# Designs tried in a protein design run: peptides against a protein of PDB entry 3HUF. Part 186

Target 1, 320 residues: chain A of PDB entry 3HUF
Amino acid sequence: MWIIEAEGDILKGKSRILFPGTYIVGRNVSDDSSHIQVISKSISKRHARFTILTPSEKDYFTGGPCEFEVKDLDTKFGTKVNEKVVGQNGDSYKEKDLKIQLGKCPFTINAYWRSMCIQFDNPEMLSQWASNLNLLGIPTGLRDSDATTHFVMNRQAGSSITVGTMYAFLKKTVIIDDSYLQYLSTVKESVIEDASLMPDALECFKNIIKNNDQFPSSPEDCINSLEGFSCAMLNTSSESHHLLELLGLRISTFMSLGDIDKELISKTDFVVLNNAVYDSEKISFPEGIFCLTIEQLWKIIIERNSRELISKEIERLKYA

## One batch from the design tools (peptide; made by RFdiffusion4, then SolubleMPNN)

Design b2_p24_4_s3 (from b2_p24_4, 12 letters changed)
Fold by OpenDDE base, seed 5:
Structure b2_p24_4_s3 (fold): chain B 320 residues (1-320), chain A 24 residues (1-24)
Amino acid sequence: as target 1 above (320 residues)
Amino acid sequence: SKEKEEKELKEIEKEMEEEKKKLE
């Protein structure tokens, strides 16, 4: 999201979130969803137009800002951004920090980008929320991204958490739910005067973890907890691979259960399968190897004695 | 009230003119 602040109290000492949209900036405008009052005798009644675009798909992957357009409204002394005069037709900016000078005002408006990218685990939830969140200047998507700051957990009553949720947690992404998204949708008008009124996602996250026994106390309890063990996995999911890497596992990949030979078995402590393969191929599992799903593995790794539990299961099946 | 806002605005404008003079 774009946030503006200003020197010399020209914004009345307030910070403001700028959502995607168009704003008339000047001395003789009243603060609302489309106007920014700036208090200075050196500023025109209507001085500039700010236009913030909705986020692009690229912005979701890069954590880049919504495009910020500035146009001078034919003022006597013009407008500058980052010490450069704004062109006659306006200019567009993708820098995360903008120093905006209105005419001969000695004080600047400082615009800065606060990165917020929301990943969804479920395409239906994304379809429901994407438009509203994009109108808040929040990039959204389904795929894992290094720019992801928040992850929406799908609440299905009585279901295990998904691999996406597990990975987001271990990656230290802030897990949120639909209640937080609802709250975000209500604050749009209230944050005009005070950007600090933006909801705290960390409080939502704490409440999710506290009320769900499927999470460990911290990501640090699980990261590298299985260091020294080796696994083989079906080459199907990048998130699954990254999750197993975060556990400290040595990973081998295979395309089918038929590719699991005696050599691979000799070097592998256990095989990780998706639910569909586990359920369908359960009768044809290779002899002498422990096979489990990611969800079954997760139930073990959230326990304090995870290493002992895994070792016992490996030994049980090696001698069976 | 509008009168209170106008008074605050005049005070801010005065402070800005004082700060401007220090920068000049």
Scores: peptide ipSAE 0.025, ipTM 0.503, DockQ to the pose 0.139
Fold by OpenDDE base, seed 1:
Structure b2_p24_4_s3 (fold): chain B 320 residues (1-320), chain A 24 residues (1-24)
Amino acid sequence: as target 1 above (320 residues)
Amino acid sequence: SKEKEEKELKEIEKEMEEEKKKLE
C-alpha cells in the first residue's frame, strides 16, 4: 500500500494510506476518498492529481508498488517528483519512495510503499477476496512468491492445515484468516486521516497460533529440527519439497513407489507421500521403510521431542 | 524560507481548526 506523510506539518502531522484511485491534491480541498488537503500558502487550490493503479500480477511476485501517476494541474510553479519536474501530460512512477514537491513549498510529501502481498492456498477464497484486496493496493495470488508477506489460511472446520499453510508458517509468513480479511475490508474510510489505524495482521497471526494446536509456538521450533535425517518423496509439489528442506531433511525424489529400491531404502530414513498415494498404495508400501504423509510428519515435527519420535518410528519398522 | 513557511503553516492549521470548530 502507498502511504503518504509530509514534512513541515503540511499534512497536519498525519500519515495517510492511498488506495488505488484518483486524488486531487491541493490547498483548497477537503480530505476524503478522492481528495488530499495540503496546507501551504505555496500550494495551489488544486495543485496535482495523484492516480494509483491497482496492483499488477508482476507486483505480486516482485513486491513492487502499485503504479503512481502524478499530474500537475497547470499550476504556476509545477510539481516535482524526486527533484524532477513532472511532465505536462503527467508521469508514472514505480519507485518505492517518492518525494513530491508541490510548487515552491519547501516541505515535501513523502510517499512510500509498504509491501503487503497476500498469498492464498485456496482458489475459491482468492476469487472471493482478490478484487477487494486489489482495490486496497494489495497484490494477491496462489503461487509461492518471495514477496509474499501474508498467507490466508482457509478455516475448514475439522481439517488439518494444508501443506501451503505449513510452508507459509515455516517461511515466517504472517498467517491470516478470513476474519482478518473481513476486518481489513472495513478500515478503508477510517485510514484516510491516520494510516496507523490499519489493522495489525500480527495480532491475528498470534491469535491463530495460540488457539490452534496444529501450529508450533514458533517456526524456529521446526526449522532444521530433522537435520541429519534423510527422506524420499514423490515429486509432487514444490511447496512440499521446500517444506522438507526447511525441516533440514536430505531429500531424494522419486517418480513412483516402484522406483524405491533396496539402495534407496538403505539411505533413506523414511518416505514422504501425499495423502492420495498414501491411502491408495498403503498395501503396497516397500518393506523395511517408514512411509508417512506430510500431515503425519507435521504432527511429529510440532512436538518438542520430534527427533525422538521420528527415530522411534524408523526403528520400529527396521525391526519389523 | 523554511522557517517562514513553517510559521505560515501553523497559522493556517490554527485557522482551519478554528473554522472546523465553528462548523461543529
Scores: peptide ipSAE 0.026, ipTM 0.464, DockQ to the pose 0.041
Fold by OpenDDE base, seed 2:
Structure b2_p24_4_s3 (fold): chain B 320 residues (1-320), chain A 24 residues (1-24)
Amino acid sequence: as target 1 above (320 residues)
Amino acid sequence: SKEKEEKELKEIEKEMEEEKKKLE
């Protein structure tokens, strides 16, 4: 989201969130969803127009800002952004930090981008929330991205957490739920005068982890917990691969159970399968190798003695 | 009240003119 602050109390000492939309900026306007009052004798009654665009698909992957357009409203002394005079037709900016000078005002409006990108685990929830979140200037998507700051967990009572949720937790993404999204949707008007009224996602995250026994106490308890072990994986997602890497595993990939030869078995401590293959092929597993699902692996990893548990299962099958 | 806002505006405008004079 864009946040503006100003020097010399020209914004009454308050920070403001700028959502996608158009704002008239000047001395003789009242603060609302489309106006920004700036208190200075050096500023025109109606001085500039700010236009914040909705996020692009690219912004979800880059964590880049919503485009910021500035137009001077034919003022005597003009408008500057980053010491450059705004052109007659207005200019557009993609920098994360903007220093906006209105006329000869000695104090600047400082605009800065606070990155917030929300990944969804469920396409139906993305379809439900994407439009509203984009209108808040928040990029949204389903795919993993290095720019993602938040991950929406689907609350299904009594179901195991998904691989996406496991991976989001280990990569230290803030896990949120539908209750947080509902709350975000209600604050749009209240944060106009005080950006600090934005809901704390970390409090939501702490409550999710505290109330769900499927999470370890911290990501650090699981990261590299299986260092020195090797696995082979079949028909896993990219997120599954990255999850296993974060556990410190050496990973081999194969296309079918028939590709598991004596050489692969000799180099591999265990095989990771998806649920469908595990359930259908239980009878045809290669002898002398431990096979499990990611969900079964996760149940072991969240235990304090995960390395000992894995070692015992490997030994049991190697000597059987 | 409108009167309170006008008073606060005048105080801020005074402070801004004083700060401007320090920068000149």
Scores: peptide ipSAE 0.025, ipTM 0.506, DockQ to the pose 0.209
Fold by OpenDDE base, seed 4:
Parts: structure tokens; sequence; C-alpha cells
Structure b2_p24_4_s3 (fold): chain B 320 residues (1-320), chain A 24 residues (1-24)
């Protein structure tokens, strides 16, 4: 989302969130959802129009800002952005930092991009929330992205957390829920004058972790916890691969269970499978190797003695 | 107070930076 602040008292010493939409900026406007009052004698009554576009699909993957359009409203001294005069028809900006000078005002409006990208684990929840979040200037998506700052977990009562949730946790992405999304939907008016009134996602995350025994106390408890072990994984999910890497595992990939030969078994401590393959192929597992699902692995990883537990399971199956 | 608002903003910015640093 875009945040504006200004030098001196021209924005009354307040920071303001600018959501996607159109704003008339000037001396003789009243602060509301479509107007930004700027207090300076050198600024026109109606000086500029700011238009912030909704996030693009690209913005979700890059963490780039919503497009920021500035138009001068035919003022005597014009408008500048980053020391460049705004063109007659307006100009659009994708820079994360904008210094906006209104006429001859010695103080600038500083606009900066606050990165917030929300990944969803569930397409149904994405469909429900994407429009509202995009209207807050928040990019949303389903796919993993290096730009993601927040992750919405799928809350199914009594179900294991998903691989996406496990990976988001280990990546130290802030995990949030529907309650936080509901709160975000209510703050749009309150944050106009005070950007500090944005709800704390970290508090939501802390509460999720505290109230769910499927999470360890910290990602650091799990990161590299299986260093020195080797696994083989079916090449089905990038998130699963990255999850296993974060555990410190040496990973071999295979395309089918038939690729698990005696040589691979001799070099591999265990095989990680998805639930569908595990359930369908459990009768035909290779002899002499420990096979488990990611969810079964996760249940071991969250234990304090995870290394000892895995070692015992590996040994049990070597002698079976 | 202005100082309280600025402190709260700095806390949010710090929390966001901490969130960002957790992703690095």
Amino acid sequence: as target 1 above (320 residues)
Amino acid sequence: SKEKEEKELKEIEKEMEEEKKKLE
C-alpha cells in the first residue's frame, strides 16, 4: 500500500495510507476518502489529482507498487515528481519512493510503498477476499512468491496444516487467518488520518501459533533440524522441495516409485511422498527404506527430539 | 499526541521491517 507523509506541517504531521482510488489534493479540500488537504499558501485550492491503481498480477510476484498516477490540475506552477515536471496529461509512476512537489511549496509530499502481498492456501478464500484486498492496494495470489509477506492458512477444524502453511511458517512469512482479513476490511476509513491504526498482523500470527499445537515455538527450531540426513522426494511440488531444503535435508528427486533402486536406497535415509501416492502405493513400497508423507514428517519435526525420532524410524525399517 | 502517533508508526514500520527481515 502507498503511504504519504510530508515535510513541515503541510499534512498536519500525519502519515496517511492511500488505497487504490482517486484523490484531489489541494489547500481548499477537506480530508476524506477522495481528498487530501495540504496546508500551504503556495499550493492551489485544487492542485493535483492522485490516482492509485489496483494491484496488477505482476505486483504479486515482484512486490512492486500499485501504479501511482499524478496529474496537475492546471496550476500556475505545476507539479513535480522526483524533480521532474508532471506532463500535461499526467504521468504514471512505479517507483517505490516518490517526492511530490506541489507548485512552489518548499516542503515535499513523500510517498513510499509499504510492501504487503498476501498468499492464499485456498482458492475459495482467495476468491472471497481478493477483490477487497486489491481495493486496499494489497496484491493477492495462490502461488508461492518471493514477494509474499503474509500467508492465509486454510483453517479446517481437526485437519493437519497444509504443506503451504508449513513452508510459509519456515520461510517466516506472517501467517494470518480470516479474522485478520475481516479486520483489514474495517480499517479503510480509520487509517485515512493515521496509518498507525493498521491492524497488527504479527499479533494475529502469534495468536495462531500459540493456539495451535501443530506449530513449533519458532521456525528456528525446525530450520536445519535434519542436517546430515538425506531423503528422496517425488518431483511433484516446488513448495515441498523448498520445505525439505529448509529442514537441512539432502534431497534426491525421482519421477516414479520405480526409479527408487538399490543404489538410491543405499544413499537415502527416507522417502517423502505426498498423501495420494502414499495411500495408493503403500502396498508396493520398496523394501528396506522408510517412506512417509510430508505431514508425517512434520509431526516428527515439531518434536524436540526430531533427529532421534527419525533415526529410530530409519533403524527400525532397516532391520525389518 | 504527535509523539505517540509517530512512535506507533515507527513500531508498525519496525514490525514490517522485522516481518521483511524474517523473509530474508
Scores: peptide ipSAE 0.000, ipTM 0.269, DockQ to the pose 0.019; fails the geometry check

Design b2_p24_4_s4 (from b2_p24_4, 10 letters changed)
Fold by OpenDDE base, seed 3:
Structure b2_p24_4_s4 (fold): chain B 320 residues (1-320), chain A 24 residues (1-24)
Amino acid sequence: as target 1 above (320 residues)
Amino acid sequence: SEEEEKKKLEEIEKEEEKKKEELK
């Protein structure tokens, strides 16, 4: 989201969130959803127009800012952004930091991009929330992205956490739920004059971890917890691969269960399968190798003695 | 309050005048 601040109390010492939309900026406007009052004798009654676009699909993957357009409203001394005079037709900016000078005012408006990108695990929830979140200037998507800051977990009672949720947790993404999204949808008006009123996702995240026994206390409890072990997996999911890497596993990939030969067995402590393959192929598993699902692996990983538990299962099946 | 805003406006104006004198 875009946040504006200013020196010399020209914004009354307040930080303001700018959502996608159009704002008239000037001395003789009242703060609302479409106006930004700036208190200076050097600023015109109506000085500039700010237009913030909704996020693009690219912004979800890059963590780039919503496009910020500035137009001078035919003022005597113009408008500058990053020391450059704004063109007659207005200019568009994709920089994360904008120093906006209105006329000859010695104090600048500083606009900065606070990155917030929300990944969804469930396409139905994305469909429900994407439009509202985009109107807050928040990029949304389903696919993993290095730019993701938040991950939406579905609160379906009695379901195991998904691989996406496991990976989001280990990569230190803030896990949130539908209650946080609902709260975000209601604060748009309250944060106009005070950006500090923006809901803290960390409280939601702490509550999720506290109330769900499928999470360890921290990602650090699981990261590299299986260092020194080797696994094999089907080359089907990049997210599953990245999850296993974060556990410190050496990973071999195969295309079919038929590729699990004596050589692979000699180098591999266990095989990780998806649920569909595990359920369909369990009768045809190679002898002398431990096969498990990611969900079964996760249940072991969250235990304090995960290394001992894995070792016991490997030994049990190697000598059976 | 409107009075506090007016007082802050007057303070900002004085500070802008001082900065304008320092830049001369």
Scores: peptide ipSAE 0.024, ipTM 0.472, DockQ to the pose 0.140
Fold by OpenDDE base, seed 2:
Structure b2_p24_4_s4 (fold): chain B 320 residues (1-320), chain A 24 residues (1-24)
Amino acid sequence: as target 1 above (320 residues)
Amino acid sequence: SEEEEKKKLEEIEKEEEKKKEELK
């Protein structure tokens, strides 16, 4: 989201979030959803117009800012952004930091981009929330992104956490739920006066982890915990592959169970399967290899003695 | 209040004048 602050108390010493929309900036306007009051004699009654665009699809993958448009409202001394005079028709900016000078005011408005990108594990929840979150200037999506800052966990009582949730946790993404999204949707008006009133996602995350025994105490307990082991997996999802990499595993990929030959078995400690393949093919597994699901692997990894547990299962099947 | 805004405006004006003198 865009945040503005200013020198010389020209914004009354407050930080403000600028959501997507249009703002008239000047000395003789009242702070609301479409106006920014700036207190200086050097600033016109109505000085500039700021326009923040909604996020693009590209912004979800890059973590880039919503486009920031500035137009001078035909003032005597104009408007500058990053020491450059704004053109007569206005100019658009994609820089993460903007120094805005209104007329001859010696104090600048500093606009900075705070990155927030929300990944959803569930397409139905994305469909429900995407519009509202985009109106807050928050990019949203389903696919993995290096720009992702938050991950929405689907709360299903009594179900195991998804591979997406496991991977988000190990990536140190802030896991949130529907309660945080509800709270986030209500703050739009209150954060006009004080940007610090934005709800703390880390507190939501701590509560999720504390109340769910399916999570380890920290991502660090699991990262590289299986270093030195090798696995084979079906080429199913990029998230599953990246999850196994974060565990420190050497990974081989195969297309079908029929591709598991004696050579692959000799180089592999265990095979990771999805639930559907595991349940359908469990009677026909190759002899002398340990096969498990990602969910079964996760249950072992969250244990303090995960390496010993995996080693015992591998040995049991090699000598059986 | 309008009085608080007026006082804040007067404080900012003094700071703006001081900065103009320091730039001379």
Scores: peptide ipSAE 0.028, ipTM 0.482, DockQ to the pose 0.150
Fold by OpenDDE base, seed 5:
Structure b2_p24_4_s4 (fold): chain B 320 residues (1-320), chain A 24 residues (1-24)
Amino acid sequence: as target 1 above (320 residues)
Amino acid sequence: SEEEEKKKLEEIEKEEEKKKEELK
C-alpha cells in the first residue's frame, strides 16, 4: 500500500494510506476518500491529482508498488516528482519512494510503498477476497512468491493444515485468516486520518498459532531439524520440495513408485508421497523402505524429538 | 476546529518563511 507523509506539518503531522483511486490534492480541499488537504500558502487551491492503480499480477510476484500517477492541475509553478517536473499530461511512477513537490512549497510530500502481498491457499477464498483486497492496493494470488508477506490459511474444521500452510509457516510468512481480511475491509475509511490504524497481522498470527496444536512453537524448531536424512519424493509440487529442503533433507525425485530401485532405496531413508498415491498404492510399496505422506511427516516434525521419532520409524520398517 | 487550523497555518507559514531564509 502507498503511505504519504509530509515535512513542515503540511499534512497536519499525519500519515495517510492511499488506496487505489483518485485524489485531488490542494489547499482548499477537505480530507476524504478522494481529497488530500495540504496546508501551505505556496500551493494552489487544487494543485495536483494523484491516481493509484489497482495492483497487477506482476506486483504480486515482485512486491512492486501499485502504479502512482501524478498530474499537475495546470498550476503556475507546476508539480515535481523526484526533482523532475511532471509532464503536461501527467506521469506514472513505479518507484517505491516518491518525493512530491507542489509548486514552490519548501516541504515535500513523501510517498513510500509498504509491501503487502497476500497468498491464498484456496482458490475459492481468493475468488471471494481478491477484489476487495486489490481495492486496498494489496496484490493477491495462489502461487508461491518470494514477495508474499501474508498467507491465508483455509479454515476447515477438523482438517489438517495444508502443505501450503506448512511451507508458509517455515518461510516465516505471516499466517492470517478470514477474520483479519474482514477487519482489513472495515478500516478503509478510518485510516484516512491515521495510517497507524491499519490492523496488525502479527496479533492474528499469534492467535492462530496459539490456538492450533498443528503448529510448532516457532519455524526455527523445524528448519534443518532433519539435517543428515535423505528422502525421495514424487515430482509433484514445488512447495513440497521447498518444504523438504527447509527441513534440511537431501531430496531425490522420481516419477513413479516403479522408478524406486535398489540403488535409490540404499541411499534413501524414507519416501514422501502425496495422500492420493499413498492411499492408492500402499499395497505396492517397495520392501525395505519407509513411505509416508507430507502430513504424516509434519506430525513428526512438530514434535520436540522429531529426529528420534523418524529414526525409530525408519528402523522399524527396515527390519519388518 | 477552524481556529486550530488557522494557528497551524500560521505556524506552517512561519516555518516556510524560515526555510526560505535558510535557503537564501
Scores: peptide ipSAE 0.027, ipTM 0.484, DockQ to the pose 0.148
Fold by OpenDDE base, seed 4:
Structure b2_p24_4_s4 (fold): chain B 320 residues (1-320), chain A 24 residues (1-24)
Amino acid sequence: as target 1 above (320 residues)
Amino acid sequence: SEEEEKKKLEEIEKEEEKKKEELK
């Protein structure tokens, strides 16, 4: 989201979130969803137009800002952005920090990008919420992204958390739910005067973790918890690989169960499979190796004695 | 707190910038 602040009292000492949309900026406008009052005698009654575009698909992967357009409204002294005069037709900016000078005002409006990028685990929830969140200047998507700041957990009652949720937790993404998304939809008008009124996602996250026994107390309890163990996995998902890497595992990849030879078995402590392969191929598992799903592994990892538990399971199958 | 959220978002952004620099 774009946030504006200003030097001196030209924005009344307040920070404001700018959602996608068009704003008339000037001395003789009233603050609302489409106007920004700036208090200076050096600023025109109607001085500039700010236009913030909705997020692009690229912004979801890069954490880049919504495009910020500035147009001078034919003022005597013009408008500058980052010490450069705005062109006659307006200019567009993708920098994360903008110093906006209106006319000869000695105080600048400072616009900065606050990165908020929401990954969804559920395509139906993405379809439901993406439009509203994009209108808040929040990029959204399904695929893993290095820019992801928040993750919407798939709430299926009575099911294990998904691999996406497990990975989001371990990479310290803020896990949120539909209740937080609903709250975000209500704050649009309240944050006009004070950007600090944006709801805290960490409170939502803390409540999710506290009320769900499928989460450990912290990501740090699980990160590198299986250091020194070796696993093999099907080359099926990047998230699964990254999850196992965060556990401190040495990972070998294979394309089919037929690639699991005696040499691989001798060097590997266990094999991690997806649910579909586990359920379909359980009759054909290689002898002498422990095979489990990521969800079964997760149930071991969240235990305080995870290393002892996994060692015991490995030994049990070597002597069976 | 909102300050903790802001700090966490800044940390994520800093890690992302580092990853982008390492990929160059």
Scores: peptide ipSAE 0.000, ipTM 0.238, DockQ to the pose 0.015

